# Designs tried in a protein design run: peptides against a protein of PDB entry 5LHZ. Part 42

Target 1, 78 residues: chain A of PDB entry 5LHZ
Amino acid sequence: QLLKSVFVKNVGWATQLTSGAVWVQFNDGSQLVVQAGVSSISYTSPNGQTTRYGENEKLPDYIKQKLQCLSSILLMFS

## One batch from the design tools (peptide; made by RFdiffusion4, then SolubleMPNN)

Design b2_p11_8_s2 (from b2_p11_8, 5 letters changed)
Fold by OpenDDE base, seed 5:
Structure b2_p11_8_s2 (fold): chain B 78 residues (1-78), chain A 11 residues (1-11)
Amino acid sequence: as target 1 above (78 residues)
Amino acid sequence: ILQKVQSFLDS
């Protein structure tokens, strides 16, 4: 279930779920899901392919860019 | 969640 959703200009939508996850839907069609208590994050590319990354895994730069964006969103609403 | 995201960025 959705807890709250925030529209972010030039980014997309960021949603908190009652599960404790944060779900970002980017304008380019990609998605990120970050969940408390889970050691991995999920990225879904615009073509619908989902990849999970571990916390000590080297991330592609395009993933890091989106995580940095998410970090900025979280700081903005803290 | 913020700390988790920051940890991933530091990997």
Scores: peptide ipSAE 0.661, ipTM 0.924, DockQ to the pose 0.910
Fold by OpenDDE base, seed 3:
Structure b2_p11_8_s2 (fold): chain B 78 residues (1-78), chain A 11 residues (1-11)
Amino acid sequence: as target 1 above (78 residues)
Amino acid sequence: ILQKVQSFLDS
C-alpha cells in the first residue's frame, strides 16, 4: 500500500509505502526502492531489469546519481 | 532511509 506520493519536478514520483520502503519512479522509466531494515537497494532499469545492490559494493555512477537525487528529496523532509 | 541512502553513496 501507498502512504504518500510526491511529485518531484524533473525527477518523477517519490512514494512512501506502508512496508517502510521508499519507491522512486524516475522520468526515464527507472525505479529505485529503498526499504528500512533491508541491507540492499533495488534498482529497476527502464527495460525492466531489476538488480539489488548491497551497501558495501561499488555502485554504477548512474545509480549513484539517482541515489543522490533521492537523498536530496529526503533531506527536504528532514 | 536517509542514513541508508547516504551509506550507499559512500560505498
Scores: peptide ipSAE 0.660, ipTM 0.924, DockQ to the pose 0.899
Fold by OpenDDE base, seed 1:
Structure b2_p11_8_s2 (fold): chain B 78 residues (1-78), chain A 11 residues (1-11)
Amino acid sequence: as target 1 above (78 residues)
Amino acid sequence: ILQKVQSFLDS
């Protein structure tokens, strides 16, 4: 279930889930999920392919860019 | 969550 959602201009939607996850739906159709208590993050490409990354794993630049975007969103509410 | 995201960015 959804706790609350924030619309971010030129980015998409960022949603807090009751599960403790943050779910970002980007305008390009990709998605990012970060879950409290889970050591990996999930990225879903626009074509629906999902990849999980560990916290010490080298990330593709496009993933880092989206994580930086998420970081900026979270900082707005900190 | 913020600290986790930042940790991923530092990897």
Scores: peptide ipSAE 0.660, ipTM 0.923, DockQ to the pose 0.875
Fold by OpenDDE base, seed 4:
Structure b2_p11_8_s2 (fold): chain B 78 residues (1-78), chain A 11 residues (1-11)
Amino acid sequence: as target 1 above (78 residues)
Amino acid sequence: ILQKVQSFLDS
């Protein structure tokens, strides 16, 4: 269930879910889900393939870029 | 969530 969605210019949509997750739908078709209480993050590529990453894993740069974007969005609302 | 995201970025 959706709680709130925010349009981010040149990025896409960021949505807060009632589950405590934040779901970002990027303009390139990729998606990122970060959930409170879950030790991994979920990245879905434009082709629909989903990969989960643990906190101690080295992330690909393209995912780090998207996480940095999300961080900036979150900071903006803090 | 912010702290979690930052933790992942620092990995």
Scores: peptide ipSAE 0.661, ipTM 0.924, DockQ to the pose 0.904

Design b2_p11_8_s3 (from b2_p11_8, 6 letters changed)
Fold by OpenDDE base, seed 3:
Structure b2_p11_8_s3 (fold): chain B 78 residues (1-78), chain A 11 residues (1-11)
Amino acid sequence: as target 1 above (78 residues)
Amino acid sequence: ILDKVQSFLNA
């Protein structure tokens, strides 16, 4: 269930879920899900493949870029 | 969530 969705120009949509997760749907068709209380993040590629990454795991650069984007979005509300 | 995201970025 959705709490709030924000459109971000040239990025996509960022949504807060009632579960405590933040769900980002990027313009390229990829998705990120970050959940409070969960030690991993979920990335879904445009082709629909989903991969989970742990917090101590080195991330691919393209995922880091998207996390940085998410970080910037979150900072706007802090 | 912000702290978590930043933690992932620094791994």
Scores: peptide ipSAE 0.670, ipTM 0.924, DockQ to the pose 0.868
Fold by OpenDDE base, seed 1:
Formats: sequence, C-alpha cells, structure tokens
Structure b2_p11_8_s3 (fold): chain B 78 residues (1-78), chain A 11 residues (1-11)
Amino acid sequence: as target 1 above (78 residues)
Amino acid sequence: ILDKVQSFLNA
C-alpha cells in the first residue's frame, strides 16, 4: 500500500510504501525501489527488465544518477 | 532510507 506520493517536476513520482520501501517512477519509464532492511536495490528499465544491485557493488553511472536524484528528493523532506 | 541511498552511491 501507498503512504504518500510526491510529484517531482521533470523527474516523476516518489512514493513511500507501507512496506518501508521508497518507490520512484521516473518520467523515462524506469523505476527504482529502495527497501528498508533489504541489502539490495531494484532498478527496472523502461523495457521492464529488473536488476538488483548489492550495497557494495559498483553501480552503472545511469543508476547512480537516479540514486542521486532520489537522494535529493529525500533531502527535500528531511 | 537516505543513509542507505548514500551508502549505495559511495560503493
């Protein structure tokens, strides 16, 4: 279930889930899920392919850019 | 979650 959804101009939607996850739906059709208590993050590309990344794994630059965007969103509400 | 995101960015 959804707790709160925030529209972010030129980015997409960021949603806090009752599961403890944050779900970002980007305008390009990609998605990012970060879950409390889970050691990996989930990225879904616009074509629907999902990849999980571990916390010590070197991330592709395009994933880092998405995470940096998410970080900025989270800081806005801190 | 913020700390987690920052951790991933610093990997």
Scores: peptide ipSAE 0.669, ipTM 0.924, DockQ to the pose 0.878
Fold by OpenDDE base, seed 4:
Structure b2_p11_8_s3 (fold): chain B 78 residues (1-78), chain A 11 residues (1-11)
Amino acid sequence: as target 1 above (78 residues)
Amino acid sequence: ILDKVQSFLNA
């Protein structure tokens, strides 16, 4: 269930879920899900392939860029 | 969530 969705110019949509997750739908068709209480994050590429990463894993740069974007969004609303 | 995201970025 969706709690709140925010449109982010030149990025896409950032949504808070009632589950405690944050779901970002990027303009390039990729998606990122970060969930409270879960030790991994979920990235879905534009082609629909989903990969989960643990918090001690080295992330690809393209994912780091998206996480940094999410971080910036979260900081703006903190 | 912010702390989690930062943790992932620093790995």
Scores: peptide ipSAE 0.671, ipTM 0.924, DockQ to the pose 0.878
Fold by OpenDDE base, seed 5:
Structure b2_p11_8_s3 (fold): chain B 78 residues (1-78), chain A 11 residues (1-11)
Amino acid sequence: as target 1 above (78 residues)
Amino acid sequence: ILDKVQSFLNA
């Protein structure tokens, strides 16, 4: 279930879920899910392939860029 | 969630 969704210009949509997750849908068709209590994050590429990354794992630069964007969004509403 | 995101960025 969805709690709320926020439109972010030139980025996409950020949604809070009742599960404790934050779900970002980027304009390029990719998606990012971060959830409290889960030791991994989920990235879905525009072609629909989903990959999970652990907390101590080296992330691809394009994933870091998405996470940095999410960080900025979270700080904006903090 | 913010702390988690920042932790991933610092890995």
Scores: peptide ipSAE 0.670, ipTM 0.924, DockQ to the pose 0.839

Design b2_p11_8_s4 (from b2_p11_8, 5 letters changed)
Fold by OpenDDE base, seed 5:
Structure b2_p11_8_s4 (fold): chain B 78 residues (1-78), chain A 11 residues (1-11)
Amino acid sequence: as target 1 above (78 residues)
Amino acid sequence: ILEKVQSFLNS
């Protein structure tokens, strides 16, 4: 279930779920899901392919860019 | 969640 959703200009939507996860839907059609207590994050590309990354895994730059964006969102609403 | 995201950014 959804707890709170925030529209972010030029980014998309960021939603906090009752599960404790944060779900970001980017304007380019990609998505990120990050959840406390889970050692991986999930990225869904615009074509619908989902990939999970571990916390010590080297991330593609385009994933890091999305995470940096998410970090900024979280700081903004902290 | 913020700390987790930052951890991933530092990987």
Scores: peptide ipSAE 0.667, ipTM 0.926, DockQ to the pose 0.912
Fold by OpenDDE base, seed 4:
Structure b2_p11_8_s4 (fold): chain B 78 residues (1-78), chain A 11 residues (1-11)
Amino acid sequence: as target 1 above (78 residues)
Amino acid sequence: ILEKVQSFLNS
């Protein structure tokens, strides 16, 4: 269930879910889900393939870029 | 969530 969605210019949509997750739908078709209480993050590529990453894993740069974008969004609303 | 994201970025 959706709680709130925010449009981010040149990025896409960021949505807060009632589950405590934040779901970002990027303009390039990729998606990122980060949820409180879950030790991993979920990245879905534009082709629909989903990969979960643990907190101690080395992330690909393209995912780090997405996370940095999300971080900026979160900081903006802090 | 912010702290979690920052943690992942620092991995």
Scores: peptide ipSAE 0.667, ipTM 0.926, DockQ to the pose 0.904
Fold by OpenDDE base, seed 1:
Structure b2_p11_8_s4 (fold): chain B 78 residues (1-78), chain A 11 residues (1-11)
Amino acid sequence: as target 1 above (78 residues)
Amino acid sequence: ILEKVQSFLNS
């Protein structure tokens, strides 16, 4: 279930879930999920392919860009 | 969550 959602202009939606996850739905159709207590993050491409990345794993630049975007969103409300 | 995201960015 959804706790709350924030619309971010030129980015998409960022949602806090009751599960403790943050779910970002980007305008390009991709998605990012970060879950408290889970050592990996999940990225879903616009075509629906999902990839999980570990905390110490080298990330593709486009993933880093989206994580940086999420970081900025979180800092906005900190 | 913020610290986790930042940790991933620093990997």
Scores: peptide ipSAE 0.664, ipTM 0.925, DockQ to the pose 0.852
Fold by OpenDDE base, seed 2:
Structure b2_p11_8_s4 (fold): chain B 78 residues (1-78), chain A 11 residues (1-11)
Amino acid sequence: as target 1 above (78 residues)
Amino acid sequence: ILEKVQSFLNS
């Protein structure tokens, strides 16, 4: 279930879920899910392929760019 | 969540 959603211009939507997750839907069709208490993050590419990454894994730059964007959003709302 | 995201960025 959704707790609340915010629209971020030129980025997309960021949603807080009652599960404790943050779900970002980017304008390019990709998605990120970060969940409290879970050691991995989930990235879904525009073609629908989902990949999970652990905390110690080296991330592709395009995913780091999305995470940096998410970091900025979280700082904005803290 | 912020700390988690920042941790991933530093991997």
Scores: peptide ipSAE 0.667, ipTM 0.926, DockQ to the pose 0.905

## One batch from the design tools (peptide; made by RFdiffusion4, then SolubleMPNN)

Design b2_p12_3_s1 (from b2_p12_3, 5 letters changed)
Fold by OpenDDE base, seed 5:
Structure b2_p12_3_s1 (fold): chain B 78 residues (1-78), chain A 12 residues (1-12)
Amino acid sequence: as target 1 above (78 residues)
Amino acid sequence: MQELLDKVQSFL
C-alpha cells in the first residue's frame, strides 16, 4: 500500500510504501526498491527484468549511480 | 528511513 509519492525533477517518482519500502521509478523506465528489514535490494531494468542484489555483491556502475540518487532522495525524506 | 539510508550506503 502506498503512503506517499513525490516527483523528483530529472529523476522520476519516489514512493514510500506501508511495508517500509521505498520505490523509485526512474524516467528511463528502471526501478529500485529498498525494503526495511530486507538485506537485499531490487533493481528492475526498463524491459521489466528484476534482479535482487545482496550487499556483498559487486554492482554495475549504472546501478550504483541510481543508488546514489536514491540515497539523496532518502535524505530528503528524513 | 535512516535504516534505509544506511542500507543503501552499504551497497555503495
Scores: peptide ipSAE 0.720, ipTM 0.932, DockQ to the pose 0.814
Fold by OpenDDE base, seed 1:
Structure b2_p12_3_s1 (fold): chain B 78 residues (1-78), chain A 12 residues (1-12)
Amino acid sequence: as target 1 above (78 residues)
Amino acid sequence: MQELLDKVQSFL
């Protein structure tokens, strides 16, 4: 279930879920999900392909950029 | 939110 959704200018929508996750839907059609208690993060590309990444994996720069954006969003929620 | 923030930072 959705707990809170906010529109983020020039980014898209960020939603806090009752599961303890934050779900970001970017304007380019990609998505990120980060969840408490889960060691991996989920990235969905604009074409709908979903990939899970662990902390020890090297991330593509475009995903790192979106994670940096997510960090800023989390600060807004706090 | 702090837990999530720490998690995201660990990926960067």
Scores: peptide ipSAE 0.721, ipTM 0.932, DockQ to the pose 0.823
Fold by OpenDDE base, seed 2:
Formats: sequence, structure tokens, C-alpha cells
Structure b2_p12_3_s1 (fold): chain B 78 residues (1-78), chain A 12 residues (1-12)
Amino acid sequence: as target 1 above (78 residues)
Amino acid sequence: MQELLDKVQSFL
């Protein structure tokens, strides 16, 4: 269930879920989901392929860029 | 949000 959705200029939409997760829907059609208490993050590509990444995994640069963006979004909510 | 922030930072 959704708590709050915020439009982020030049990024897309960021949504807080009642589960404690934050869901970002990027303008390019990709998505990120991060959740407290879960060790992995979820990335969905524009074609709908979903991949979960652990903290010790090497991330593609384009995903790192999106995570940096997510970090900025989280700071906005803090 | 701080917990999530820390988590995301750990991936970078």
C-alpha cells in the first residue's frame, strides 16, 4: 500500500510504501525498490527485467547513478 | 529514512 508519492524533477516519482520500502519510478521506465531490513535492492529495467543485487555485488555504473539519485531523494525525505 | 540512506550508501 502507498503512503505518499512525490514527483522529482528530471527523475520521476518516488513513493513511500507502508512496508517501509521506497519505490522510485524513473522517467526512462526503470524502477528501484529499497527496503529497510532487506539486504538486497531491486532494479527493474525498462523492458521489465528485474534483478536483485546484494551489498557485496559489483553494480553497473548506470545503476550506481540511479542509486546516487535515490540517495538524494532519501535526503529530501529525511 | 536514515536506515535506507545508509543502506543505499553501502552499495555505492
Scores: peptide ipSAE 0.720, ipTM 0.932, DockQ to the pose 0.792
Fold by OpenDDE base, seed 3:
Structure b2_p12_3_s1 (fold): chain B 78 residues (1-78), chain A 12 residues (1-12)
Amino acid sequence: as target 1 above (78 residues)
Amino acid sequence: MQELLDKVQSFL
């Protein structure tokens, strides 16, 4: 279930789920999901490929940039 | 949200 969806200018849509996750759909077609109680994050590329990353993994810079954006969104929700 | 924020920060 969806709790709340917000439009973020020049970013895309951010949605809070009842599961405790936040789902960001970026304008470039990529997606991020971060969820409470889960040690990994989920990234879906524009072509639909989904990859889960653990905390100790080296992330591509383009994903780090999106995570920085996600951090800003989370601060916005708080 | 703080828990999620802390999690995301740990990946950066």
Scores: peptide ipSAE 0.720, ipTM 0.932, DockQ to the pose 0.854

Design b2_p12_3_s2 (from b2_p12_3, 4 letters changed)
Fold by OpenDDE base, seed 5:
Structure b2_p12_3_s2 (fold): chain B 78 residues (1-78), chain A 12 residues (1-12)
Amino acid sequence: as target 1 above (78 residues)
Amino acid sequence: IQSLLEKVLSFL
């Protein structure tokens, strides 16, 4: 279930889920999901392929950039 | 949200 969705200019939409997750839908069609209590993050590419990354893994730079964006969004909520 | 922020930052 969705709790709240916020439009972020030049980024996309950020949605808080009842599960405690935050779901970001970027303008380029990619998506990030970060879930409380889950040690990995989920990235979905524009073609719909989903990959989960653990904290110990090396992330592609394009994903790090999106995580930096997400961190800024989360700071707005705090 | 604070926990999620800490999680995201740990990946960077």
Scores: peptide ipSAE 0.672, ipTM 0.921, DockQ to the pose 0.805
Fold by OpenDDE base, seed 3:
Structure b2_p12_3_s2 (fold): chain B 78 residues (1-78), chain A 12 residues (1-12)
Amino acid sequence: as target 1 above (78 residues)
Amino acid sequence: IQSLLEKVLSFL
């Protein structure tokens, strides 16, 4: 379930889940989910395709950009 | 949140 949702201007919505995850829904229709205790991150493209990435994988630049955005959001929440 | 931040940063 949802704990808190925050609207982020020019980005989308960021939601904290009771599971310990943070879920970002970007304006372009893509999504990121990062969860405590899980060694991978989840990216969903605008077409609904979901891919999980491990911490040792090289990420596409467009995903790195979204993670940079997410890091800024998390920093704001801290 | 701090642990999540550290996790995300580790992917960059």
Scores: peptide ipSAE 0.676, ipTM 0.922, DockQ to the pose 0.861
Fold by OpenDDE base, seed 1:
Structure b2_p12_3_s2 (fold): chain B 78 residues (1-78), chain A 12 residues (1-12)
Amino acid sequence: as target 1 above (78 residues)
Amino acid sequence: IQSLLEKVLSFL
């Protein structure tokens, strides 16, 4: 279930889920899901391909950029 | 949210 969604200008939508996850839908069609209690993050590319990354993995720069954006959004929520 | 922030930062 969805708790609340916020529109982030020039980024997309960020949604807090009742599960404890935050779901970001970027304007480019990609998505990130970060979940409390889960050691991995989920990235979905614009073509719909989903990949999970562990915290010890090297991330592509485009994903790091989106995580940086997400960190800014989370600071906004706090 | 604070725990999620810590998690996200750990991936950077």
Scores: peptide ipSAE 0.675, ipTM 0.922, DockQ to the pose 0.840
Fold by OpenDDE base, seed 4:
Structure b2_p12_3_s2 (fold): chain B 78 residues (1-78), chain A 12 residues (1-12)
Amino acid sequence: as target 1 above (78 residues)
Amino acid sequence: IQSLLEKVLSFL
């Protein structure tokens, strides 16, 4: 269930879920899901492939960039 | 949200 969706200019949409997750749908078609109580982050590429990353895992730069964007969004909500 | 922020930052 969706709690709230916000449009983020030049980024896409960010949605809070009742599950405690935040779901970002980027303009490039990729998606990022982070959830309270879950030790990993979920990334879905534009082609629909989903990968989960652990906290201590080395991330590709393009993932880090999207996480940086997400952090800015979360700061906006704080 | 604060906990999510901390989580995201821990990945960076």
Scores: peptide ipSAE 0.675, ipTM 0.922, DockQ to the pose 0.832

Design b2_p12_3_s3 (from b2_p12_3, 4 letters changed)
Fold by OpenDDE base, seed 1:
Structure b2_p12_3_s3 (fold): chain B 78 residues (1-78), chain A 12 residues (1-12)
Amino acid sequence: as target 1 above (78 residues)
Amino acid sequence: MQSLLDKVQSFL
């Protein structure tokens, strides 16, 4: 269930879920989900393919860039 | 929210 959504200029939409997750829908059609209490993150590419990454995995640079963006968004919520 | 921030930072 959705708690609140915020529009982030030149990024997309960031949504807090009642589950404790944050869901970012980027303008390029990709998505990130980061969930409290879950050790992995979920990335969905623009073509709809979803991949989960653990904290010890090497991330592609494009995903790191999106996580950096998410970090900035979370700072806004703090 | 701070815990989520810490989690995201751990992936970077």
Scores: peptide ipSAE 0.649, ipTM 0.915, DockQ to the pose 0.842
Fold by OpenDDE base, seed 3:
Structure b2_p12_3_s3 (fold): chain B 78 residues (1-78), chain A 12 residues (1-12)
Amino acid sequence: as target 1 above (78 residues)
Amino acid sequence: MQSLLDKVQSFL
């Protein structure tokens, strides 16, 4: 379930889940989910395809950019 | 949130 959702201008919505995850829904329709205790991250493209990336994988630049954005959000909420 | 921040940053 949802704990808190925050509107982030020019980004989208960031939501904290009771599971310990943070879910970002970007304006372009893509999504990121990062969860405590899970060694991978989840990216969903605008077309609905979901890919999980492990911590030692090389990420596409466009995903790195979104993670940088998520990092900024987490930093702001910390 | 700090643990999640550390996790995300490890992917960058």
Scores: peptide ipSAE 0.649, ipTM 0.916, DockQ to the pose 0.862
Fold by OpenDDE base, seed 4:
Structure b2_p12_3_s3 (fold): chain B 78 residues (1-78), chain A 12 residues (1-12)
Amino acid sequence: as target 1 above (78 residues)
Amino acid sequence: MQSLLDKVQSFL
């Protein structure tokens, strides 16, 4: 269930879920999901492939950039 | 929300 969706200029949409997750849909068609109580994050590429990354895993730069963007969004809600 | 922020920060 969706709690709230907000449009983020030049980024896309960010949605809070009742599950405790935040779901970002980027303009490039990729998606990022982070969830309370889950030690990994989920990234979906524009072609629909989903990959989970662990906390201590080395991330590609493009993932880090999207996480930095997500951090900014979360700060917006804090 | 703070916990999510901390989580995301831990990946960076």
Scores: peptide ipSAE 0.648, ipTM 0.915, DockQ to the pose 0.832
Fold by OpenDDE base, seed 5:
Structure b2_p12_3_s3 (fold): chain B 78 residues (1-78), chain A 12 residues (1-12)
Amino acid sequence: as target 1 above (78 residues)
Amino acid sequence: MQSLLDKVQSFL
C-alpha cells in the first residue's frame, strides 16, 4: 500500500510504502526501492530489468548517483 | 526514516 507520494522536480516521484520502503521513480524510467529490514537495495532499469545489490557489492556509478539523490530526498523527510 | 537514510548511506 502507498502512504504518500511526493513529486521531486527534475528527479521524479518518491513514494513511501506501508511496508517501510521508499520507492523512487526517476524521470529516465529507472526505479529504486530501499526497504526497512532488508539488507539489499533494488534497482530497476528503464527496460524493466530489476537487480538487487547487497551492501558488500560494488555499485555502478550511475546507481550511486541515484542513491545520492535518494539520500537527499530522505533528508527532506527528516 | 532515519534507518533508511543510514542504510542508503552505507551503500555509498
Scores: peptide ipSAE 0.648, ipTM 0.915, DockQ to the pose 0.837

Design b2_p12_3_s4 (from b2_p12_3, 5 letters changed)
Fold by OpenDDE base, seed 3:
Structure b2_p12_3_s4 (fold): chain B 78 residues (1-78), chain A 12 residues (1-12)
Amino acid sequence: as target 1 above (78 residues)
Amino acid sequence: IQELLQKVQSFL
């Protein structure tokens, strides 16, 4: 279930889910899902490939950039 | 939201 969806200019859509997750759909077709109580994050590339990353893993720079964007979005929600 | 914020920041 969707709790709230927000349009973010030049980024895409950010949605809070009743599950405690935040789902970001970026304009480039990629997606991020971050969920409370889960130690990993989920990234889906524009081609539809989904990868889960743990906190101690080395992340590609493009993923870090998306996470920085997500951080800014979360700050806006707070 | 604060929990998620801390989680995301821990990945950076």
Scores: peptide ipSAE 0.737, ipTM 0.936, DockQ to the pose 0.828
Fold by OpenDDE base, seed 2:
Structure b2_p12_3_s4 (fold): chain B 78 residues (1-78), chain A 12 residues (1-12)
Amino acid sequence: as target 1 above (78 residues)
Amino acid sequence: IQELLQKVQSFL
């Protein structure tokens, strides 16, 4: 279930879930899900392909950019 | 939120 959704200008929507996850829906149609207690992150590309990444994996730069954006969003919630 | 922040930063 959704706890709270906020609009982030030039980014998209960020939603806090009751599960403890944060779900970001970017304007380009991609998505990120990050959840406490889970070692991986979930990225969904605009074409709907979902990939889970572990902490020790090298990430594509475009995903790193989105994670940096997510970091900024989380700081907004702190 | 702090836990999530630390997690995200660990991927960067």
Scores: peptide ipSAE 0.737, ipTM 0.937, DockQ to the pose 0.832
Fold by OpenDDE base, seed 1:
Structure b2_p12_3_s4 (fold): chain B 78 residues (1-78), chain A 12 residues (1-12)
Amino acid sequence: as target 1 above (78 residues)
Amino acid sequence: IQELLQKVQSFL
């Protein structure tokens, strides 16, 4: 269930879920989901492929960039 | 939110 959705200029939409997750829908069609209590993050590419990454994995730079963006969004919510 | 922030930062 959706708790709150925020439009982020030049980024897309960020939604806080009642599950404790934050879901970002980027303008390029990709998506990120990060959730409290879960050791992995979920990335969905524009073509719809979803991949879960663990903390010890080396992430592609384009995903790191989106995580940095998400970090900035979370700071806005604080 | 702080927990999520720390989680995200741990991936960077």
Scores: peptide ipSAE 0.736, ipTM 0.936, DockQ to the pose 0.845
Fold by OpenDDE base, seed 5:
Structure b2_p12_3_s4 (fold): chain B 78 residues (1-78), chain A 12 residues (1-12)
Amino acid sequence: as target 1 above (78 residues)
Amino acid sequence: IQELLQKVQSFL
């Protein structure tokens, strides 16, 4: 269930879900999902491939950049 | 939101 969606200029859309997740749909077609109570994050590439990462894993720089963006979005929500 | 923020930051 969707709680709230916000448009983020030059980024895309960020949506809060009743599940405790935040879902970001980036302008390049990629997506991030971060879920409360789950130890991993989900990244979907523009071609639709989804990969889950644990916090112990070394992330590609392009994903880290998107996570930094997500961090900024979360700060705006607070 | 704070929990998610902490989680995301742990990946960076």
Scores: peptide ipSAE 0.736, ipTM 0.936, DockQ to the pose 0.836

